# Peptides against a protein of PDB entry 4Z63, part 25

Target 1, 334 residues: chain A of PDB entry 4Z63
Amino acid sequence: LCLGMNDLTGNIPEDLFHLKRLNLLGIQENRLSGSLSREIRNLSSLVRLDVSWNLFSGEIPDVFDELPQLKFFLGQTNGFIGGIPKSLANSPSLNLLNLRNNSLSGRLMLNCTAMIALNSLDLGTNRFNGRLPENLPDCKRLKNVNLARNTFHGQVPESFKNFESLSYFSLSNSSLANISSALGILQHCKNLTTLVLTLNFHGEALPDDSSLHFEKLKVLVVANCRLTGSMPRWLSSSNELQLLDLSWNRLTGAIPSWIGDFKALFYLDLSNNSFTGEIPKSLTKLESLTSRNISVNEPSPDFPFFMKRNESARALQYNQIFGFPPTIELGHNN

## One batch from the design tools (peptide; aimed at target 1 F306 F324)

Design b2_p15_1_s1 (made by RFdiffusion4, then SolubleMPNN; from b2_p15_1, 6 letters changed)
Fold by OpenDDE base, seed 3:
Structure b2_p15_1_s1 (fold): chain B 334 residues (1-334), chain A 15 residues (1-15)
Amino acid sequence: as target 1 above (334 residues)
Amino acid sequence: HTLPREEEDTNLMFR
């Protein structure tokens, strides 16, 4: 049943919960309000539940133990409060959990040893607090993780050295500290292709440790951190780099010539820094900007990116990295 | 009624 993209109001009719054979329920993009009924437990055949983009409030019901086939739960852009219910945090069937842009709070706790199928987790823009959950690497299939814009604090857990499944990771705007430790840990994530750390590490030095190596890094976004230092030499070894945003920092020195050696680099933003010297001529030789045919159909993060043209402008949402136009931004440097 | 928070500050890229 798909009733998305309407002007439906009120609650879900109780009779809908009698549909025991229902595999797919999509009621997204409506004006449905009130609490999400616990009677969703009666939908024992449910594989996909999409309640996103509504006006739901209250706590998410703790009934996911009665939904043994549930693979997809999408509840983004609602008014949900409380924590992740215990049955949801222990779901062995769940592949994707998207609860972005809610009011969920407390300590983030997932039983990763039980969540054997979880591959995508989006909890961005919530009110989770405390430390990052150290046991996330125990989610052995977890590839996509968005924890951006939460009230996390401290450092990236040391346990994330063992996060072998991690491919796409955003921790932007989560009050993280110690970028040197974070990068030192995350370099061990052998499958990490996308790393977003914007609005963290306020005023820290971007490490220029030549021992750092991100073998599969394609996307690095570390904007608006007021980072000091220079273009990091370790980044030159990330041969697959496609997108680099280090804008709105306090980086100094020259833009190195090796920045033009990235064959797949199509988006570069170094704007609003304190870079000096000449623009590297190697940038004019970027194959991705000169050749029309790099339609890289590569997997993208499941979490969106947002681009603002100015502080007062509405952000443009980009659901795919390849949706970004080929860009070189070097403006507002000294 | 919690207005959808502007997601604009999540994975924000500045131009």
Scores: peptide ipSAE 0.285, ipTM 0.817, DockQ to the pose 0.399
OpenDDE base, seeds 1, 2, 4, 5: peptide ipSAE 0.243, 0.272, 0.262, 0.258; ipTM 0.822, 0.824, 0.824, 0.832; seed 2 fails the geometry check

Design b2_p15_1_s2 (made by RFdiffusion4, then SolubleMPNN; from b2_p15_1, 5 letters changed)
Fold by OpenDDE base, seed 4:
Structure b2_p15_1_s2 (fold): chain B 334 residues (1-334), chain A 15 residues (1-15)
Amino acid sequence: as target 1 above (334 residues)
Amino acid sequence: HTLPREEEDTNLLFR
């Protein structure tokens, strides 16, 4: 049953929960309000539940133990409060959980040993606090993780060196500290292709440790951290780099010539730093800027990116990395 | 209810 993209108001009719054979319920992009009914437990055949972009409030009901076939739960852009219910945090069937842009709070806890099918987790823009959950690497299929815009004070857990499934990771604007430790840990994530760390590590030094290596890194965004240091030499070994944003830092020294050796680099933002010297001539040889054949078919993160043209402008949302225009931004260096 | 606009301060590319 798909009722998305309407102006439906009120709550879900109780009789809808009698549909025991229902595999898909989509009621997204409406004006549905009140609490999400506990009677969703009666939808025992449910595989996909999409309640996103509504006015739901209250706690998410703890009834997911009665939904043994549920693979997809989308609840983004609601007013949900409380934590992730225990039955949801223990769901063995769940592949994708999207609860971004809610008011969920408390300590983030997932039973990753039970969540054997979880491959995508989006909890960005919530009110989670405390530390990052050390057991996230126990979610053995977890590939996509957005935890941006929460209050995860402290450091990236040491356990994340074992996060072999991790491919797309955002921790932007989450009050993280110790970028050297974070990069030192996350370099062990052999499948990591996208790393977003914007608005963390305020005023720290960007490590220039040649022992750091991100083999499969395609997207690195570490903007607006006020980071000191120079262009990191370790990044030159990330031969698959497609997007680099180090804007709004305090990086100094020359832009190195190896920045033009990235055959797939189509987006470069080094603006609002303190870089000096000449613009590398190698940037004029970026093949990706001359050829239209950026393979549009590469997998992207499930979480959106946002681009602001200025501080007062509304951000543009980009759901795919390849949606970004080819860009070289080197402005405002002094 | 968090406004969708509040998401703008997440995976930001600054221009």
Scores: peptide ipSAE 0.331, ipTM 0.841, DockQ to the pose 0.401
OpenDDE base, seeds 1, 2, 3, 5: peptide ipSAE 0.326, 0.306, 0.294, 0.299; ipTM 0.844, 0.833, 0.823, 0.820; seeds 1, 5 fail the geometry check

Design b2_p15_1_s3 (made by RFdiffusion4, then SolubleMPNN; from b2_p15_1, 7 letters changed)
Fold by OpenDDE base, seed 3:
Structure b2_p15_1_s3 (fold): chain B 334 residues (1-334), chain A 15 residues (1-15)
Amino acid sequence: as target 1 above (334 residues)
Amino acid sequence: HVLPRTEEDTNLMFR
């Protein structure tokens, strides 16, 4: 049943919960309000539940133990409060959980040993607090993780050295500290291709440790951290780099010539720093900017990016990294 | 009613 993108109001009719053979319920992008009914437990054949972009409030009902086939739960952009219900945090069937842009709070707790099928987790823009859950690496299939815009104080857990499944990771705007430790840990994530750390590490030094190596790194976004230092030499070994944003920092020194050696680099933003010297001529030789054959079909993070043209402008949402126009931004340097 | 918050500061690319 797909009723998305309407102007439906009120609650879900109770009779809808009698549809025991229903595999897909999509009621997204409406004005549905109130609590999400506990009676969703009656939808025992449910594989996909999309209640996103509504006015739902209250706690998410703890009924997911009665939904043994549920693979997809999308509840982004609602008013949900409380935590992740225990049955959801223990779901062995769940592949994707998206509860971005809610008011969920407390400590983030997931039973990763039970959540054997979880591959995508989006909890961005919530009110989770405390430390990052140390057991996330136990989610052996977890590839996409957005925890941006929460209040995860402290450092990246040491356990994340073992996060082998991690491919796409955003911790943007989560009050994280110690960028040196974070990068030192995350370099061990062998499948890590996308790393977003914007609005963290305020005023720290970007490490220039030549021992750091991100073999598969395609996307690095570390903007608006007030980071000091220079362009990090370790980044030159990330041969697959496609997107680099280090804008709105306090980086100094020259832009190194090796920045033009990235064959796949199509988006570079180093604006609003304190870089000096000449623009490397190698930037004019970037193959990705000269050739039309950028494969648009590469896997991208499941979480969106937002781009503002100016402080007063509404941010444009980009659901795919390749949706960004080819860009070299070097403005507002010394 | 908790209004949906703007997500502009979640994964923000600055220009």
Scores: peptide ipSAE 0.323, ipTM 0.831, DockQ to the pose 0.391
OpenDDE base, seeds 1, 2, 4, 5: peptide ipSAE 0.312, 0.282, 0.028, 0.231; ipTM 0.824, 0.818, 0.678, 0.802; seeds 2, 4, 5 fail the geometry check

Design b2_p15_1_s4 (made by RFdiffusion4, then SolubleMPNN; from b2_p15_1, 8 letters changed)
Fold by OpenDDE base, seed 1:
Structure b2_p15_1_s4 (fold): chain B 334 residues (1-334), chain A 15 residues (1-15)
Amino acid sequence: as target 1 above (334 residues)
Amino acid sequence: WTLAREEEDTNLMFR
């Protein structure tokens, strides 16, 4: 049953929960309100539940033990409060959980040893607090993780050295500290292609440690951290780099010539720093900017990117990295 | 409108 993209109001009719053979319920992009009914438990054949972009409130019902076939739960952009229900945090069937842009709170706890199928987790823009869950690497299929815009105090856990499944990771605006430790840990994530750390590490030094290596890094966004230091030499070894945003920091020194050696680099933002010297001539030779064929078919994060042109401007949403126009931004340097 | 604004700050790229 797909009733998405309407102007439906009120609660879900209780009689809808008598549909025991229902595999897909999509009621997204409506004005449905109230609590999400516990009677969802009656939908025992449910594979996909999409309640996103509604006005649901209250706690998410703890009924996911009665939904053994549930693979996809989409609840983003609602008013859900409380924590992740225990049955949801232990779901062995769940592949994708998207609860972005809610009011979920408390410590983030997932039973990753039980969540054997979880491959995508989006909990961005919630009210989770405390530390990052150390056991996330135990989610052996977890590739896409958005935890941005929560209040995770402290450092990236040492256990994330073992996060082999991790490909796309956003911790943007999560009050994280110790960028040196974070990068030192995350470099061990051999499948990491996208790393977003914007609005963390306030005023720290960007490490220039030649021992750091991100082999498969395609997207690095570490904007608006007020980071000090220079362009990090370790980044020159990330030969697959496609997008680099280090804007709104306090980086100094010259822009190194190796920045133009990235064959796939189509988006570079170094604006609002304190870089000095000449613009490297190698930037004029970036193959990705000279050739029209940017391969649109590369895997991208499941989480959206938001581009703000100005602090006061509305962010533009980009669902794919390749949705960004080819860009070199070097403005507002000294 | 309020919900949409909260989304904008999840993965911010600043220009």
Scores: peptide ipSAE 0.153, ipTM 0.788, DockQ to the pose 0.493
OpenDDE base, seeds 2, 3, 4, 5: peptide ipSAE 0.092, 0.151, 0.032, 0.049; ipTM 0.758, 0.784, 0.709, 0.741; seed 4 fails the geometry check

Design b2_p15_2 (made by RFdiffusion4)
Pose (drawn by RFdiffusion4):
Structure b2_p15_2 (pose): chain A 334 residues (1-334), chain P 15 residues (1-15)
Amino acid sequence: as target 1 above (334 residues)
Amino acid sequence: ETSHWITTDHEFSRP
């Protein structure tokens, strides 16, 4: 049953909850509102539930043991409150959970021993607080994590050294501390390709510690953290690097020669720092900016990227990394 | 001169 992208109002008729054989319900992008009824436990054949872009509120009903076939739950852009219900946090069948841009709050609690099919999680733009849940690496299939724009505090848990499935990790604007510990821990996630740390670690020093090694790293964004220190040389060992954003920090010293050695780099933003010295001549022999013989695969995280020109400008959206224009941005330096 | 930065932090309005 597909009703998406219309102008429907009111709540879901209780009539709908008699459909025991329904495996797909798309009601996304309407004006529907009210609470999402507990009677939804009666729809035991559901595989994909798309409730996104409506006006729903109240707690997400804790009925998800009654929906053992649920694989996709899409609730983004609603007014849902409370945390993740225990039954949803215990669902062994969920592949994907998108609750981004809701009014959700409290500690974030998932039973990752119980969620053996979870491979993608998007909780962005919510009010989840407390520490990042230490058990997240226990979701052995979780590849994509977007926790951006939340109310967490403290450090990245030590157990994140074991997050073997992690590919795309977006932690922007989440009030994270100790970038030194965050980078030392996260270098051990061997599948990490795209990492977004923007608006965290405010005023901290960027670790220059050269044992740090991110081998498969493709996209590194750590911006507007007001970080101090120099261009970190440990980054030169990430040969796959495509997009680097260190902008709006307090970084100083000269821009080193090795920045021109990234063969897949098509975008770099070092703007709004304290960089001095001349421009390194090696930026003229960047391979992805010269010939057509460098070819690589675009990273594919499940989350869009946003770009702001200044603090008051409306943002630009890029659903894919290769949507960024090939750019050298060195402005507002010394 | 110009400057900018990238993030995943963005809020949408509801319908």

Design b2_p15_2_s1 (made by RFdiffusion4, then SolubleMPNN; from b2_p15_2, 7 letters changed)
Fold by OpenDDE base, seed 2:
Structure b2_p15_2_s1 (fold): chain B 334 residues (1-334), chain A 15 residues (1-15)
Amino acid sequence: as target 1 above (334 residues)
Amino acid sequence: SSSSWVTTSYEFERP
């Protein structure tokens, strides 16, 4: 049953929950309100539940133990409060959980050893607090993780050295500290291709440790952290780099010539720093900007990217990395 | 853009 993208109002009719054979319930992008009924437990055949972009409120009902076939739960952009229900946090069937842009709160707790199928987690833009859950690496299939815009104090857990499944990771605007530790840990994530750390580590030094190495790094975003230091030499070994945003920091020194050696680099933003010297000539020879054939359709994070143009304006949304326009931005430097 | 930065957080998206 797909009723999305309408102007439906009110509550879900209770009789809808009598549809025992329903595999797909999509009621997204409406004006449905009230609490999400616990009677969703009656939809025992449900594989996909999409209630996103509505006006739902209250706590998410703890009935997911009665939904053994549920693979996809999309509830982004609602008014849900409370925590993740225990049955949801223990779901062995769930592949994707998207509860981005709600009002969920408390400590984030997931039973990763039970969530054997979880591959995508988007809990960005909520009110979770405390520390990052140390047991996330126990979610052995978890590839996509967005925890942006929560209040996770402290550092990236040491356990994340073992986060083998992690490919796409965003912790933007989550009050994190110790960038040196974070990078030192995350470099061990062998499958990590996308790392977004924007709006963290306020005023820290970007490490220039030659021992750091990110083998598969394609997207690095560490913008608006007021980071000090220079262009990190360790980054020169990330030969697959496609997008680099280090804008709105306090980085100094010259832009190194090796920045133009990245064959796949199509988006470079070093703006609003304190870089000096000449623009490397190698930037004029970036293959991705000169050659027509480098448009690779590659896997992208499940979470959206946003280009924030200023603090008051709405951001532009990009659902894929290659949706970004080819860019070299070096403005507002010395 | 010279005045922009990339993030995964959208502050103005609410019901």
Scores: peptide ipSAE 0.391, ipTM 0.860, DockQ to the pose 0.681
OpenDDE base, seeds 1, 3, 4, 5: peptide ipSAE 0.373, 0.145, 0.376, 0.032; ipTM 0.856, 0.701, 0.856, 0.689; seeds 1, 4, 5 fail the geometry check

Design b2_p15_2_s2 (made by RFdiffusion4, then SolubleMPNN; from b2_p15_2, 6 letters changed)
Fold by OpenDDE base, seed 1:
Structure b2_p15_2_s2 (fold): chain B 334 residues (1-334), chain A 15 residues (1-15)
Amino acid sequence: as target 1 above (334 residues)
Amino acid sequence: STSSWVTTAFEFERP
């Protein structure tokens, strides 16, 4: 049943929950309100539940143990409060959980040992607090993780050294501390291609430790952290780099010539720093910007990116990395 | 100023 993108109001009719054979319920992008009924437990054949972009409120019902076939739960952009229900946090069938842009709170807890199928988690823009869950690496298939805009004070857990499945990771604006530790840990995530750490590590020094190495890093965003230091030499070894945003920091020194050696780099923002010296001539030879035959259509994270304008209240949304326009921003450096 | 930065923090509320 797909009723998305309408102007439906009110709550879900209770009789709908008698559809025992229903595999897909999509009622996204409506104006449905009230609590999400616990009677969804009656939809025992449900594989996909999309209630996103509605006006649902209250706590998410703790009935997911009665939905053994549920693979996809999309509830982003609602008014859900409370925590992740225990049955949801223990779901062995769930592949994707998207509860971005709600009002969920408390400590984030997932039973990763039980959530054997979870590969995508988007809990960005909620009210979770405390520390990052140390057991996230126990979610052995967890590839895509967005925890941006929560309040995870502290450091990246040491256990994340073992987060082999992690490919796309966003912790933007989550009150993280100790960038040196974070990078030191995350470099062990061998599948990590996208790392977004914007609006963290306030005023810290960007480490220039040559021992750091991110082999498969394609997207690195560490903007607006007021980071000190210089362009990190360790980054030069990330040969697959496509997008780099280190804007709105306090980085100094010269922009190194190796910045133009990245064959796939098509988006570079180093603006609003304190870089000095000359613009590297190598930037004029970036293959990604000189050749029209380069396709940047590659796997991307499930979470969107946003370009936040200083003068704009609303950011521009980019659903795919290749959606970013080819860009070299070096402005506002003095 | 045309200055901007990239983030993944979803800041939009439904109208």
Scores: peptide ipSAE 0.321, ipTM 0.833, DockQ to the pose 0.712
OpenDDE base, seeds 2, 3, 4, 5: peptide ipSAE 0.033, 0.030, 0.318, 0.354; ipTM 0.739, 0.638, 0.834, 0.842; seed 5 fails the geometry check

Design b2_p15_2_s3 (made by RFdiffusion4, then SolubleMPNN; from b2_p15_2, 9 letters changed)
Fold by OpenDDE base, seed 2:
Structure b2_p15_2_s3 (fold): chain B 334 residues (1-334), chain A 15 residues (1-15)
Amino acid sequence: as target 1 above (334 residues)
Amino acid sequence: SSSSYVTTAYEYERP
């Protein structure tokens, strides 16, 4: 049953929950309000539930133990409060959980040993606090993780060196500290292709340790951290790099010539730093900017990217990496 | 752009 993208108001009619054979309920992009009914428990055949982009409030009902076939739960952009209900945090069937842009709070707790099918988690823009869950690597199929815009104090857990399934990781604006530790840990994530750390590590030094190596790194975004240091030498070994944003930091020194050796690099933003010297001639030889057919469809994160103006409330949304225009930004350096 | 930076943290407007 798909009723999305209408102007429906009020609550879901009770009789809807009598549809015992319903596999898909999509009521997204409406003006539905009130609490999400506990009677969703009666939809025992439900595989996909999309209640996103509504005005739902209250706590998410703890009835997911009665939804043994549920693979997809999309509840982004609502007014949900409280935590992730225990039955949801223990769901063995759930593949994708998207609760981005709600008012969920408290400590983030997931029983990753039970959540054996979870591959995508989006909890960005909530009110979770405390530490990053140390047990996330126990979610053995978890590939896509967005935890941006929460208040996770402290460091990236040491356990994340064992996060083998992790491919796409966003921690933007989450009050994280110790970038040296974070990079030292995350380099062990051998499947990591996308790493977004914008608005963390306030005023720290970007590590220049030649022992750091990210095997499959395609997207690195560490913008607006006020980081000190220089262009890190370890990055030169990330031969698959496609997008690099280190803008709005306090990086100094020269832009190294090896920056032009990245065959797939099509988006480079080093703007609003303190780089000096000459622009490397190697930048004029970037294959991705000189060749046709520069855009190849590749797997992307499930979460969108945003080009955010520093002093504006508005941002441009990009759903795919190749949605970004080919760019070299070196402006506002001194 | 020169005045922007990339992030994944953005609040969506609710309907």
Scores: peptide ipSAE 0.399, ipTM 0.856, DockQ to the pose 0.757
OpenDDE base, seeds 1, 3, 4, 5: peptide ipSAE 0.389, 0.384, 0.377, 0.381; ipTM 0.854, 0.847, 0.845, 0.846

Design b2_p15_2_s4 (made by RFdiffusion4, then SolubleMPNN; from b2_p15_2, 8 letters changed)
Fold by OpenDDE base, seed 1:
Structure b2_p15_2_s4 (fold): chain B 334 residues (1-334), chain A 15 residues (1-15)
Amino acid sequence: as target 1 above (334 residues)
Amino acid sequence: SSSSWVTTSFSFERP
């Protein structure tokens, strides 16, 4: 049953939950309100539940133990409060959980040992607090993780050295500290291709440790952190780099010539720093900017990217990496 | 752009 993208209002009719054979319920992008009914438990054949972009409120019902086939739960952009219900945090069937842009709060806890199928987690823009959950690496198939815009104080857990499944990771604006530790840990994530750390580590030094190595890194975004230091030499070994945003920091020194050696680099923003010297001539020879094939279909994170012009303003949304326009931004430097 | 930065979060918004 697909009723998304309408102007439906009110509550979900209770009789809808009598549809025992229903595999897909999509009611996204409406103005549905009230609580999400516990009677969802009656949809025992449900594989996909999409209630995203509505006006739902209250706590998410703890009924997911009665939904043994549920693979996809999309509840982003609602008014949900409380925590992740225990049955959801223990779901062995769930592949994707998207509860981005809600008002969920408390400590983030998932039983990763039980969540054997979880591959995508988007909990960005909530009110979770405390520490990052140290047991996330126990979610052995967890590939896509967005925890941006929560209040996770402290550092990236040491356990994330073992986060072998991690490919796409965002911790933007989550009150994190110690970028040196974070990078030192995350370099061990051998499948990591996308790393977004914007609005963290305020005023820290970007490490220039030659021992750091991100072999598979395609997207690195560490913008608006007021970071000091220079262009990190370790980044030159990330030969697959496609998108680099280090804008709105306090980075100094020259832009190194090796920045033009990235054959796949199509988006570069180094603006609003304190870089000096000449623009590397090698940037004029970036293959991706001279002969970009727009038909290239590469995997992207499940979470959206936003290009913000103002922290208070609505951002431009990009759902795919290659949705970004080919860009070289070097403005507002010395 | 020179006046922007990339992130993966924005303020809470409803439809």
Scores: peptide ipSAE 0.375, ipTM 0.853, DockQ to the pose 0.677
OpenDDE base, seeds 2, 3, 4, 5: peptide ipSAE 0.026, 0.030, 0.029, 0.028; ipTM 0.704, 0.717, 0.712, 0.703

Design b2_p15_3 (made by RFdiffusion4)
Pose (drawn by RFdiffusion4):
Structure b2_p15_3 (pose): chain A 334 residues (1-334), chain P 15 residues (1-15)
Amino acid sequence: as target 1 above (334 residues)
Amino acid sequence: SVVFSSDSSWISSHS
């Protein structure tokens, strides 16, 4: 049953909850509102539930043991409150959970021993608080994590050294501390390709510690953190690097020669720092900016990227990394 | 095709 992208109003007729054989319900992008009824436990054949872009509110009903076939739950852009229900946090069948841009709050609690099929999680733009849940690496299939724009505090848990499935990790604007510990921990996640740390670690020093090694790293964004220190040389060992954004920090010193050695780099933003010295000549022999014989695969995280020119400008959206124009942005330095 | 900018900007995963 596909009703998506219409102008429908009111709540879901209770009539709909008699459909025991329904495996797909798309009601996304309408004006629907009210609470999402507890009677939804009666729809035991559901595989994909798309409630996104409506006006729903109230708690997400804790009925999800009654929906053992649920694989995709899409609730993004609604007014849902409370946390993740225990039954949803215990669902062994969920592949994907998208609750981004909701009014959700409290501690974020998932039973990752129980969630053996979870491979993608998007909780962005919510009010989840407390520490990042230490058990997240226990979701052995979780590849894509977007926790951006939340109300967490403290450090990245030590157990994140074991997050073997982690590929795309977006932590922007989440009030994270100790970028030194965050980078030392996260370097042990061998599948990490894209990492977004923007608007965290405010005023901290960027670790220069050269034992740090991110081998498969493709996209590194740590911006507007007002970080101090120099261009970290440990980054020169990430040969796959495609997009680097260190902008709006307090970084100083000269821009080193090895920045021109990234063969797959097509976008770099070192703007709005305290960089001095001349421009390194090696930026003239960047391979992805010269010839057509460098070829690589674009990273594919499940989240869009946003770009702001200044503090008051409307943002630009890029659904894919290769949507960024190939750019050298060195402005507002010394 | 290559954009050289003397301005400033930054990237995030949210608006």

